# Designs tried in a protein design run: peptides against a protein of PDB entry 3J47. Part 36

Target 1, 121 residues: chain A of PDB entry 3J47
Amino acid sequence: IRLTNQLKSLKGLQSKLKDVVEYLDKVINKELPINHTILGKLQDVFNLLPNLGTPDDDEIDVENHDRINISNNLQKALTVKTNDELMVIYISNLVRSIIAFDDLIENKIQNKKIQEQRVKD

## One batch from the design tools (peptide; aimed at target 1 L10)

Design b2_p30_7_s1 (made by RFdiffusion4, then SolubleMPNN; from b2_p30_7, 23 letters changed)
Fold by OpenDDE base, seed 4:
Structure b2_p30_7_s1 (fold): chain B 121 residues (1-121), chain A 30 residues (1-30)
Amino acid sequence: as target 1 above (121 residues)
Amino acid sequence: DIKYLNELIDLLELLKELEQIKKLEEEFLK
């Protein structure tokens, strides 16, 4: 049940990210004006993101010695579990920032549609 | 195990989309 709800939330987030891409494409194509509040919130999202694309900081220390294998497996399992829990908390905060950003985009798109309708009447 | 792996895959796909968005923003700000 919890994991299914997380997957559903993640699919919802993917849809919101698609809306963000569509907004940026419209801004690039000069169909929408640049909104500094929207860009500032997007930058806040990126500043929260860990460097997802640098393969250079996984120092896999692959070299030291057979002798501490049972206590380290429990500490490694607890550290991995704690890192996974911290990662889930971090992702949850990122998700909230993206949702808030998407709501700003949607509000801006709606406001533009209302203005375009008022100019046609 | 498989369900957790699928969640990690979905997360990695989402992170790739965010990286593409970041690149588009950086190209737009130049």
Scores: peptide ipSAE 0.094, ipTM 0.640, DockQ to the pose 0.034
OpenDDE base, seeds 1, 2, 3, 5: peptide ipSAE 0.089, 0.082, 0.034, 0.050; ipTM 0.623, 0.619, 0.523, 0.573

Design b2_p30_7_s4 (made by RFdiffusion4, then SolubleMPNN; from b2_p30_7, 24 letters changed)
Fold by OpenDDE base, seed 5:
Structure b2_p30_7_s4 (fold): chain B 121 residues (1-121), chain A 30 residues (1-30)
Amino acid sequence: as target 1 above (121 residues)
Amino acid sequence: SLRYLLELLLLLDLLKELEEIKKLLEEFLK
């Protein structure tokens, strides 16, 4: 039961991240203005992320190999730290940060869709 | 153990997605 609920929660977070991507795509495409509140909350999320060791942009050809190595190192690190109280705190804060801006993102996207529909009528 | 592994994998995927978002944002803000 507990693990199932945790998986459900993580799937929910994954869905929220998809909303973030959709928002950012709309901002990049100038379909939505930049919302500093959303970006500030997103920065809070990034500040909570462990250093994932993303390769410096310079080596294009090694991206797949580096991503695999980073993924493996991160997986190993997370496995070792799974019972670490600090990791639990980190994940909890990450979750709170993601939840904090999700409603803003969804509302903004929905409002834009409503406006676009009104212009077509 | 399998459920734990699945949870860990899902968490890893989440972190990867966040990292990709970070990269995209950094590129956009430059």
Scores: peptide ipSAE 0.112, ipTM 0.647, DockQ to the pose 0.038
OpenDDE base, seeds 1, 2, 3, 4: peptide ipSAE 0.101, 0.105, 0.091, 0.110; ipTM 0.638, 0.643, 0.613, 0.645; seed 3 fails the geometry check

Design b2_p30_8 (made by RFdiffusion4)
Pose (drawn by RFdiffusion4):
Structure b2_p30_8 (pose): chain A 91 residues (1-28, 36-48, 72-121), chain P 30 residues (1-30)
Amino acid sequence: IRLTNQLKSLKGLQSKLKDVVEYLDKVIHTILGKLQDVFNLNNLQKALTVKTNDELMVIYISNLVRSIIAFDDLIENKIQNKKIQEQRVKD
Amino acid sequence: HLEEHIEEIEETIEQLEELIEESEEYIEEL
């Protein structure tokens, strides 16, 4: 789902670029200003990425903890299944 | 003023093309 969404965003840019190229050819306004703002707003992320890296580490650790908890419950389920099987054999 | 406007459009196109390439690369990585 996230991927589909990201593609929709990129699609708009691609189409927008084609329109802009055609518009320029014809010319040979507000949208242009908006685009320039967006441009000013990955390069910058480079310095900002430094911080993101730290945060990514924290969210990785959290995911590991959750995986451990899930394993624990999984072991309990497996034990219950074994007990059920033993009871069936006895029967 | 028309020539300056055309130059601004061209610069915008270049920046937009770079942005699209970067976005495509990012999505391909995912």

Design b2_p30_8_s1 (made by RFdiffusion4, then SolubleMPNN; from b2_p30_8, 18 letters changed)
Fold by OpenDDE base, seed 2:
Structure b2_p30_8_s1 (fold): chain B 121 residues (1-121), chain A 30 residues (1-30)
Amino acid sequence: as target 1 above (121 residues)
Amino acid sequence: DKEKLIQEMQEVIKKLQELVEQKKKELEEL
């Protein structure tokens, strides 16, 4: 039961991360306009994960100790086998952060697909 | 500036996808 729920949560996170990548590809390709609400929610996710960025941001801001600790603990929970409880907590927080705008991403992608179909007919 | 930021954000999300997939595999092996 616990393991199955963890797997279900991971599969849910994986699906939502895929939708985010597909959305960002469409924005990069200028197929969709930049949505500032979605971009702000992605920034909230990155603020939980400062060490997933490129290693070339030498901005040592001294106020980041808790954010760096959360990121290091998440990265450590995602890389180390020994802390499944910490992994579930951090993954659950990421899932909650991403759920808040996932429906907006899906709706934007679907609306674009419908418009592209109507132009081909 | 904004386009570069979106690309960097996408690369971070791709790295997170890889980490999640690794954990999913580890959990499916248990």
Scores: peptide ipSAE 0.243, ipTM 0.796, DockQ to the pose 0.316
OpenDDE base, seeds 1, 3, 4, 5: peptide ipSAE 0.218, 0.226, 0.223, 0.206; ipTM 0.782, 0.786, 0.788, 0.779

Design b2_p30_8_s2 (made by RFdiffusion4, then SolubleMPNN; from b2_p30_8, 16 letters changed)
Fold by OpenDDE base, seed 1:
Structure b2_p30_8_s2 (fold): chain B 121 residues (1-121), chain A 30 residues (1-30)
Amino acid sequence: as target 1 above (121 residues)
Amino acid sequence: EKEELIKEMQEVIEKLKELVKEKEEELKKL
């Protein structure tokens, strides 16, 4: 039961991350305008994840031991089967930040797919 | 500047998506 609920929550997060990528692709391709409210809430997710190993992190701040510890603890909680409690807390915070986009991203992606279909018909 | 920040944000989300997928595959093996 607990494992099935964790796996369901993880699938939910994976789906929402996919929707965010599809949104960002459309913004990069100039197919949707930049939404500052969307970018601000994604920045709140990145503030929870200060080092997912961007290749540019070889030069920025040996002084934030707490940020390196949070990212290493998240990566370790995702990689190490034994830290399910920290993983659930981090995933719940990420999901909460991304759920605040669900209606806004999904409605924009759907409205665009409907417009692209209407232009092909 | 804003377009570069969006690309960096996209790369971080793709990495997070892969980590979440790896964890889903580990949980499916149990």
Scores: peptide ipSAE 0.146, ipTM 0.689, DockQ to the pose 0.316
OpenDDE base, seeds 2, 3, 4, 5: peptide ipSAE 0.120, 0.048, 0.131, 0.113; ipTM 0.676, 0.526, 0.690, 0.664

Design b2_p30_8_s3 (made by RFdiffusion4, then SolubleMPNN; from b2_p30_8, 19 letters changed)
Fold by OpenDDE base, seed 1:
Structure b2_p30_8_s3 (fold): chain B 121 residues (1-121), chain A 30 residues (1-30)
Amino acid sequence: as target 1 above (121 residues)
Amino acid sequence: SMSELIKKMQDVISKLQELIEQKKKELEEL
């Protein structure tokens, strides 16, 4: 039961991250305008994971010592098999951050697909 | 640039996706 719930949560997160990637691709390709609200929420997610960036982009913001510790713990939880409970906690926090804007992303992607279909007909 | 920022964000997301997939596989093997 617990394992199944963890897998379900991870699958849900993967799906949402896929939507985010698709959105960002559309923005890069100029298929969608830049939405600062979405980008701001993504930045909030990344601020939870400062060390997941390229090592070169880890400006050691010494001022965010607590955030660095949280990020290190999350990275450790994601790499170490024995920290499943911590992994679930950190993943859940990421999911909560993403859920706040996932509906907006999905709606924008869907609306664009509908418009593209209408132009082809 | 904003484009460069978005690309960096995509890179981070891709890394996160990989880590999650690895954990999912580990859990499925238990």
Scores: peptide ipSAE 0.150, ipTM 0.711, DockQ to the pose 0.316
OpenDDE base, seeds 2, 3, 4, 5: peptide ipSAE 0.145, 0.123, 0.142, 0.126; ipTM 0.709, 0.684, 0.704, 0.691

Design b2_p30_8_s4 (made by RFdiffusion4, then SolubleMPNN; from b2_p30_8, 19 letters changed; failed a check: too like the target's own chain)
Amino acid sequence: SLKELIQKMQEVIKNLQKLVKEKEEELKKL

